# Peptides against a protein of PDB entry 3B8E: the designs that were tried, part 97

Target 1, 230 residues: chain A of PDB entry 3B8E
Amino acid sequence: PFLIFIIANIPLPLGTVTILCIDLGTDMVPAISLAYEQAESDIMKRQPRNPKTDKLVNEQLISMAYGQIGMIQALGGFFTYFVILAENGFLPIHLLGLRVNWDDRWINDVEDSYGQQWTYEQRKIVEFTCHTPFFVTIVVVQWADLVICKTRRNSVFQQGMKNKILIFGLFEETALAAFLSYCPGMGVALRMYPLKPTWWFCAFPYSLLIFVYDEVRKLIIRRRPGGWVE

## One batch from the design tools (peptide; made by RFdiffusion4, then SolubleMPNN)

Design b2_p17_2_s2 (from b2_p17_2, 14 letters changed)
Fold by OpenDDE base, seed 3:
Structure b2_p17_2_s2 (fold): chain B 230 residues (1-230), chain A 17 residues (1-17)
Amino acid sequence: as target 1 above (230 residues)
Amino acid sequence: SRIEELKKKVEELIKKY
């Protein structure tokens, strides 16, 4: 989010502190949960291979999957950001290069895509209104990510949801999202204004997309072991 | 191999943050 903010010169979609909360707060328990996940039935059936070579290959495959999912996650966040700004009169194309004028407190006549002028205070309200939904979108998408990361090849339906630590991680992320979204003072402290309940649902299509993507990927891997999708 | 390259690129991008 921060790189896109700099490169595209758009209004800041997510605060730095909030990003840190995601990286440190939401990802820690899920990462630990994966260490305690039950071994996949297909992994247990594999004959011992050279542990040095096979570990490297597996790490590469896992890293790619996480990278792809992470990109979809980021796209979900930005989608939510652009939807909110568009609903407030700022179309995505209009946001490109707007940051300099957007962040200038002395410019009180920044025009939206429809010619409406916005004061600095009004613009900052809209900006901070984006932070919470962006964060929540990331968390909701992470739900799917956490679930799908339990297995490499097996469907979630085959492996099940038996890891209590993973389930705890899902609740922790949700609780953190709710806390940051609705706790008094978060608007001032983290520049996260209260979230309309409807924005929780904005992320669900992306969560579903990640889930479907991973299930399809796993299905292809099962049908064609050693294929390019692996 | 393509997946590995994409992973490396993403990791490099993340490290730059």
Scores: peptide ipSAE 0.000, ipTM 0.208, DockQ to the pose 0.019; fails the geometry check
Fold by OpenDDE base, seed 5:
Structure b2_p17_2_s2 (fold): chain B 230 residues (1-230), chain A 17 residues (1-17)
Amino acid sequence: as target 1 above (230 residues)
Amino acid sequence: SRIEELKKKVEELIKKY
C-alpha cells in the first residue's frame, strides 16, 4: 500500500495506526494459530520424504501465506478506497498526482472530477473516511485467507474448523475492526472516521473470489498430484 | 503490552504532526 501511495502520488489510503493494527494486531494471532493447526490428513499419511522436499513444501506454504495474502488484502483495500473516493466525486484517474495539492492546507479549491471545489478540511474528512473501510476490508479478506491457509490440498469443508486459536483470531480482528470503526473519538484520535455498515460488504466479493479460487486450486491438486498448480 | 506501547507512540506521533 505504501509503495503504491508513493508511485501513484495519490492521497494516503491507509494511516499509520491502521498499518500498525494490521501488522501487530491482526497478523500475530493467525500466525500462531497456523502453527497449532492439525496436520492435513493427506500429509500425515505420507511417508517421510527427503528433508529437502519437505523444506520446499514449507517454503511454498510460507510464500502463499505472506506474499499472496498480502497482495490480495492490498487489492481489496485499494478497491474500497477508490470506490469511496469515486462516490465523493474523485475518480481514480483524477487521483493520480493529486497528493501534493491534496495535502496542501493552503489550497482550498482542489477540484474533483466533476468540477466541485474541496477545502482542505473537506478533503481530510474524505481521506480519513477511507482509512477505516480500508482496514475493515483487509480484515474481511483475512477471514477467507486464514481459512484457506489452514490446508494445502483438502477442502475447508473436509478439514473443518477445529482450531480454537484460529477462531479466536477471527473474533479478535473483527472486534478490533468494530472498535476502531465505531468507538467515539477514533476519527480525531486515530484518523479513522466511523464506517457505514454497508462498507463491510465491499470486501465480500474479494473474499468469495479467493475462496473459490483456492477450492478450485485444491481440487486440481487432488486430481493431479505433483502438477504445475501445486 | 508491546502493541499498546507502539500504539501509544504512533498516537503521539499523529498528534505531533
Scores: peptide ipSAE 0.000, ipTM 0.226, DockQ to the pose 0.043
Fold by OpenDDE base, seed 1:
Structure b2_p17_2_s2 (fold): chain B 230 residues (1-230), chain A 17 residues (1-17)
Amino acid sequence: as target 1 above (230 residues)
Amino acid sequence: SRIEELKKKVEELIKKY
């Protein structure tokens, strides 16, 4: 997200604090929850036939899978960001290169896509309004990630939500997202303005996309054991 | 309505600081 911010020179979609909240607050507990999950019986029972090659392949596949999931998460966040800015008059195309003027406190007449002038304060309010839903979008997408990471081969429907730690992680990240979204003062403290509840649903298509993607991947792995997707 | 009120409060706070 930050790289795209720099490259595209768009208003900051996600603040540093929100990034820290993601890394420390939303990712840590899920990661711990996954560590406590009983490794899929098939993963534990599979003695690597060739420990070196199979480990490397698995690490590459895991890295690619997490990389792809991370990209989908980022896309979900950016989608939410662009939708919010578009609703406030800033179309995505107009945001390209706008950062310089956007961040200049002395420019109080930045025009949106419809010719409306925005003061620096108004722009920052809109920018910070994007931080919360971006964060929430990541959290909602992470729900899918946590669920799908339970198994490499088995469908989520087969394992179910038996891991209490996972459920706790989901609850914690959701509670954190709700706290950051609705607690008074978070807008000032963390630049996370209150979010309309409807924006929580903006991420659902991406969560579903990740879920479908992973289920399809797992289906391919099940149908073609030892394939390049495993 | 409560969220809008909170937004207004946050906006007011940001204007003060």
Scores: peptide ipSAE 0.012, ipTM 0.352, DockQ to the pose 0.051; fails the geometry check
Fold by OpenDDE base, seed 2:
Structure b2_p17_2_s2 (fold): chain B 230 residues (1-230), chain A 17 residues (1-17)
Amino acid sequence: as target 1 above (230 residues)
Amino acid sequence: SRIEELKKKVEELIKKY
């Protein structure tokens, strides 16, 4: 998210403290849970290979999976960000390069895509309105990502929800998201304004698409082991 | 207030680079 902010020169979609909350509070437990789930699956399926080579391969695979999950989460967050800004009059194409004027407190006539002028205060309210939904979207997308990434090849329906660490992680990140979204003072402390309950569902179509994609991918892998889709 | 000040400083640094 931060890299896209710099490269595209768009208004800041997610605050730095919120990013830290994601990294430390929401990503850590899920990452650990995925590592455990993958280790359990690999131990059951792999013949005894060279422990050094297998460990390196597993670490690379976990790193790749984590990186992919992070990218998918970022895409979901940006989707929500663009939806919110579009609903407030700022189409995605108009946001490109807008950051300089957006962040200038002396410019009170920044125009949206429809010619409406926005004061600095109004712009910052809209910006901070995006922070909480962006965070919540990451959590909601992460529910799907965690479930689908349990195994490389097995369907979610075949593997089930037996990993207690994963289940605990899902509840923890959901509780944290609810706390940050609705606890008084979070708007001041974290620039996370209270979230309308409807925004919890904004990422659901995206999560469903990822779920379907991954199930199809796994079906292909099961039918054609060693293919390029793996 | 201190957290807000730190955030502003970080934002200013981001703008500088």
Scores: peptide ipSAE 0.000, ipTM 0.238, DockQ to the pose 0.024

Design b2_p17_2_s3 (from b2_p17_2, 14 letters changed)
Fold by OpenDDE base, seed 3:
Structure b2_p17_2_s3 (fold): chain B 230 residues (1-230), chain A 17 residues (1-17)
Amino acid sequence: as target 1 above (230 residues)
Amino acid sequence: DRIKKLLEEVEKLIKEL
C-alpha cells in the first residue's frame, strides 16, 4: 500500500497505525496457531531437510507468499480502496498524481472526476474512510491465508479444522478487527472511521479466490508430484 | 493524548522519510 502511495502518487490507502494493527494485532495469534497444527499424513514419507544446504525460506516459499498470495491480498485491499473513492466521486484514473494536491491543506478546491470541489477536511475524511475497509479486507483475506497454510500438500478438507488454537485465532483476529472498526473513539485515535457492514463482504471474493487457487495448486501437486507447481 | 501525539510524530517522520 505505501509503495503504491509513493509510486502512483495517490492518496494514502492504508495508514501506518492500521498497518501496525495488522502486523502486531491480527496476524500474531493466527501465525502462532500454525505451530499447533497436526502434521500432514505423508510427513514421515518426506526426506528430512538438510540444515546445511536447504534454506527455511526458499524461492518457492517467497514466490507463494509474496508473488502470488500477497499480490491477491494487495489487489483485494486496493479494490476496496478504489471502490470507496469511486463512490465518493474519485475514479481510479483521477487519483494518479493527486497526492500532492490531496495532502496540501491550503488547497480547498481539489476537483473529483465529476468536477465537484473538495476541501482539505472533506478529502481527509474520505481518505480515513478508506483505511478501515482496507484493513478489514486484509483481515478477511487472511482467513483464507491462515486456512491454506495448514498444509503444504493435503487439501484442507483432508486435513480438517481440528486445530482449536487456529479456530481461536480466526475468532480473535475477527473480533479485533470488529473492535477497531466499530469501537467509539477509534476514528480519532487510529484514524479508522466506522465501516458500513457491507464492506466486510467486498473481501469475500478475494478470500474465496485464494482458497480455490491454493486447493487447485495442492490438487495439481498431489496428481503430479515433482512438478514446477510445487 | 500523548500516544496520539507520538503517533502523529511517527507519521510525520515516516512522511519525511
Scores: peptide ipSAE 0.013, ipTM 0.354, DockQ to the pose 0.026
Fold by OpenDDE base, seed 1:
Structure b2_p17_2_s3 (fold): chain B 230 residues (1-230), chain A 17 residues (1-17)
Amino acid sequence: as target 1 above (230 residues)
Amino acid sequence: DRIKKLLEEVEKLIKEL
């Protein structure tokens, strides 16, 4: 998100506080919950990694985590961001290069895609209005990410949802996301303005996409062990 | 107000990057 903010010179899609809320608030408990996941049925049948040759974090894992899943997450967030800005009169094409004028407090006549002028204060309200739904989008996408992380090879349908701590983590992150989104004063404290409940659904296609993508990936791995997808 | 200022400073730093 931040790289696109810099490169495209768009209004800030995700604030630092929202990033911290993701990393320290909504992601920690779910991540810890994976420590309580049941081992895959075949884990003891796998050869131990060679600690001298086999990296714990390899290029494939980085490619998967950051290059694939992370990109889908980012796309989900940006989709939500663009939807909200478009609903407020700023079409995606109009946002390109707008940051300089957007962030200038002395420019109070920034035009939207329909010729409406926006004051600095109004623009900042809209910007901060985007932060919460972007955050929520990440949380909703993280549901799928957490679920897919339960296993390396087995389908989630094979593994099941027996980890009560993981289930609790999903509820906790969702409850925290709802709290941060709707609790009075969060707009002032965290610049997290309340979102329309409908904006939660913007993330669902991407959450489903991640889930389907990973299940297909795992299916390929099961059918073709030792492939480049592993 | 302090949190707001801190946020503004952080945003400013991000903008300067």
Scores: peptide ipSAE 0.006, ipTM 0.317, DockQ to the pose 0.025
Fold by OpenDDE base, seed 5:
Structure b2_p17_2_s3 (fold): chain B 230 residues (1-230), chain A 17 residues (1-17)
Amino acid sequence: as target 1 above (230 residues)
Amino acid sequence: DRIKKLLEEVEKLIKEL
């Protein structure tokens, strides 16, 4: 989000506070829950990793985590961001290069895509209105990310949802996201303005896309062991 | 008020980075 903010000079799509809420709040319990996942059925048939030659984090893992899944997550967040701004009169093309005037407190006549003028205060309300839905979009996409991380090769349908700690983690992160989004005073304290409940659904296609993508990947790995997809 | 001020300072610092 921040890289696109600086390169495209668009209004800030995700606040620093919301990033901290993801990294320290919603991700911690889900990540710990993976330590309690049952071993895959084929784990004892695999050769032990050679600690001298085999890296714990290889190029394939980095590509999967950051290059593939992370990009789908970012696309989901930006989709929500652009939809909210478009509903408020700012089309995506109009946002390119707008940041300089957007962040200038002395400019109170920034025009939207329809010629409506926006004061600095009005613009900041719209900006902060984007932060919470972007955050919630990341949390909803993280549901799929957590579920796909249960296994490396087996389908989630083969592994099942028997890990009660993981189920608790999904509930906890969702409850925390709802609390941060709707608790009175969060708009003042954290600049997290309440979102319409309909905005939670904006992430669902991307969550489903992550799940389908990973299941297809795992299917390819099972059919062609030792391939470049592994 | 202190949390709000701290957040504003952090945001300012990040914008200056």
Scores: peptide ipSAE 0.011, ipTM 0.337, DockQ to the pose 0.026
Fold by OpenDDE base, seed 2:
Structure b2_p17_2_s3 (fold): chain B 230 residues (1-230), chain A 17 residues (1-17)
Amino acid sequence: as target 1 above (230 residues)
Amino acid sequence: DRIKKLLEEVEKLIKEL
């Protein structure tokens, strides 16, 4: 998100507070829950890794985590961001280069895509209105990410949902996201303004995409062991 | 209030980069 913010000079899509809420709030319990996941049924059939040659984190894992799944997550967040701004009169193309004028407190006549002028205060309200839906979009996408991380090779349907700590983590992150989104005073405390309940569904296509992508990946790995996808 | 001010300063610094 910040790379696109800097390169495209768009209004800030995700605030520092919302990032902290992801990293320290919603992601902690789910991440810890993976330590309690049951071993895959075929784990004892795999050769031990060589600690000298086989890195725990390899380029393929980095490519998958950051280059693929992380990109889909970012796209989901940006989709939500652009839809909200478009609903408020700012089309995506108009946002390019707008940051400088957007963040200037002394400019109170920033025009939207329809020629409406926006004061600094109005622009900041719209900006902060984007932060919470972006955050919620990430949480909803994290549901799929957490579920796919249960296994390296087996389908989620083969592994099942037996990890009670993981299930608890999914409910906890969802409840926390709802609390942060709808609790009175969060707009003042965390700059997290309430969102329409419909915004929770904006992330579902991306969650489904991640899930389908990973199941297809795992299917390929099972059919062609030692391929470039592993 | 101090935490909010710090966060605002951090956000400002990020915007200046």
Scores: peptide ipSAE 0.007, ipTM 0.320, DockQ to the pose 0.025

Design b2_p17_2_s4 (from b2_p17_2, 14 letters changed)
Fold by OpenDDE base, seed 3:
Structure b2_p17_2_s4 (fold): chain B 230 residues (1-230), chain A 17 residues (1-17)
Amino acid sequence: as target 1 above (230 residues)
Amino acid sequence: DLIEKLKKEVEELIKKA
């Protein structure tokens, strides 16, 4: 998010402190929870791995899977960001290069896509209104990510939701998201204005997309072991 | 191979960003 802010010169989509909350708060417990996931039901049916060759393949597959998921998470967050700004009169195309004028406190007549002038204070309210939904979108997408990461080959429906620590991780990240979104003072402290409940649902299509994508991927792997989809 | 290529592209984008 911060990199796109710099490269595209758009208004800041997510605060630095909020990014730290994602990296340390929402990702840590889920990551630990995966260490306690039950082995896949077919793990004992796999041929012995060659420790010299299969390690590199596994690292590449893992890195790709996480890279793809991370990209979808970012896209989900940016989608929410662009929707909020568009609802407030700033179309995505108009945001390109706008940062310089957006962040200038002395410019109080920045025009939106419809010719409406926005004061510095009004612009910052809209910017900070984007931070919370962006964060929540990431968390909701992480639900799907955490669930799909339980297995590499088996469907989630085959493996089941038996890991209590994983369930705790999902609860923890959700509770943190709710706290940051609705606790009084977070708007001032973290530049995260209160979230309208409707914005929680904006992330659901992306979570569903990730879930469906991974289930389809796993299905293909099961049907065609050693295929290019691995 | 396509996945590895996409990974490298994403990594490069992350490094540039």
Scores: peptide ipSAE 0.000, ipTM 0.227, DockQ to the pose 0.018; fails the geometry check
Fold by OpenDDE base, seed 1:
Structure b2_p17_2_s4 (fold): chain B 230 residues (1-230), chain A 17 residues (1-17)
Amino acid sequence: as target 1 above (230 residues)
Amino acid sequence: DLIEKLKKEVEELIKKA
């Protein structure tokens, strides 16, 4: 997200505090929860045929999979960001290069895509309105990721949700998202303005996409052991 | 001070919206 912010010079879609909430608040408990998840029965029972090569391949593939998932998460966040800004009159194309003027408090006549002028304060409200849904989008996408990360090869439907800590992590993330989204003062404190409940659903297509992607990936791995997708 | 001022202005705008 931050790289796109720099490269595209768009208004900041995700504030530093929000990033910290993601990294420390939402990701930590799930990551810990995965440490307590029972290893997939096939992973623990299979001795690597070649510990050096199989480990390297597995590390590369895990890295690639996490990289792909991370890209989908980012896309989900940016989608929500662009939707909100578009609903407020700022089309994605118009946002390109706008950051300099957007962040200038002395410019109070920044035009949207429809010629409406926005004061600095109004722009900042819209910007901060994007922080919360971006965060919520990441959380909702992470629901799928956490469920998916439980298994490497088996379907989630086969292993089920046995880890109570994972369930607690999902609850904690959701509770944190709700708290940050709806608790009075969070807009001022964290620059996370309250969301309409409908914005939670903006992430669902991406969560589903990740879920389907991983299930397909796992299906391919199961059908073609030793393939490039492992 | 600037951040606090901005926060207040934003809060006022939200209250007026």
Scores: peptide ipSAE 0.005, ipTM 0.303, DockQ to the pose 0.034
Fold by OpenDDE base, seed 4:
Structure b2_p17_2_s4 (fold): chain B 230 residues (1-230), chain A 17 residues (1-17)
Amino acid sequence: as target 1 above (230 residues)
Amino acid sequence: DLIEKLKKEVEELIKKA
């Protein structure tokens, strides 16, 4: 998110506070849960890893979690961001290069795509309105990400939901998202303005897409071991 | 103001990374 913010000079889609909530609040417990995930049937058939030569975390799992799926996750967040800004009169093309004027508190006549002028306060309300849905989108996408990261080759239906810590992590991040989104005072304290419940569903297509993508990937790996899809 | 400062600091860190 920040790389695109810098390169494209768009208004900040995800606040620093929300990033801290993701990194420290939502990602920590799930990450720990993945370390204690029950091994796949194929992994259990392997010889014990050599602690001196074998990496603790499989490079393929890293590539899956932080590579392709991470990119789809970011796209989901940005989709929500662009939808909200478009609904408020700022089309995606108009956001390019707008950051400098957007963040200037002395400019109170920034025009949207339709010629409507926006004060600094109004712009910041819209910006902070994007932060909460972006965060919620990340949480909803993480439901799929965490579930698919349980296995490298086996389907989720084959491996099952045996890790109680992972299940707890999913509930924890969802509860945190609900708390930050709907608790009174969060808009003032954390710059996370409340969102409509309908915004939770904005991420569902992306979660489904990730789930389907990974199941197809795993199916290909099972049919063609050592393929380019690993 | 604090959040804006934090945003700027993060931006600077990312530029260095």
Scores: peptide ipSAE 0.007, ipTM 0.316, DockQ to the pose 0.021
Fold by OpenDDE base, seed 5:
Structure b2_p17_2_s4 (fold): chain B 230 residues (1-230), chain A 17 residues (1-17)
Amino acid sequence: as target 1 above (230 residues)
Amino acid sequence: DLIEKLKKEVEELIKKA
């Protein structure tokens, strides 16, 4: 998110507080839950591998898969950000290079894509309104990510939702997202203004995309054991 | 206050980059 913010000079899509809440609040419990996941049903069906070469290749491929999932998460967040700004009169093309004027307290006549002038206070309200749904989008996409991480090759439909700690992690991150989004005073304390409940659904296509991507990947691995997709 | 300071520091770092 920060790289796109720097390169495109757009208004800040995600605050530092929100990033800290993701890194410390939402990721820790789910990560621990993976240590308690049940063994894959097909683990004993794996062919003997060269422990030196095949381990390194698998670690690289896993790292690439996580990198791709992270990119899809970021795209989902930015999609939500651009939709909210567009609903408030700022089209994506108009946001390019706007950051300097957007962050200037002395400029109270920044024009949107329709010629409406926005004061500094109004702009900051809209910006902080975007921080919450960006965070919520990441949480919703992480639901799919956490579920798919339960296994490397088995489908979620085959493995099921047996890990109670993982289920607890999903509820914890969702409860945190709801607290940060709707608790009174969060706009002042964390610069996260309340989100309309309808925006929770904006991330669902990206969550589904991650789920489908991983299921297809796992299907290929099952059909072609020892392939480059593993 | 700490959060606001951190935000300002990050914003300044981004402006300098």
Scores: peptide ipSAE 0.006, ipTM 0.318, DockQ to the pose 0.023

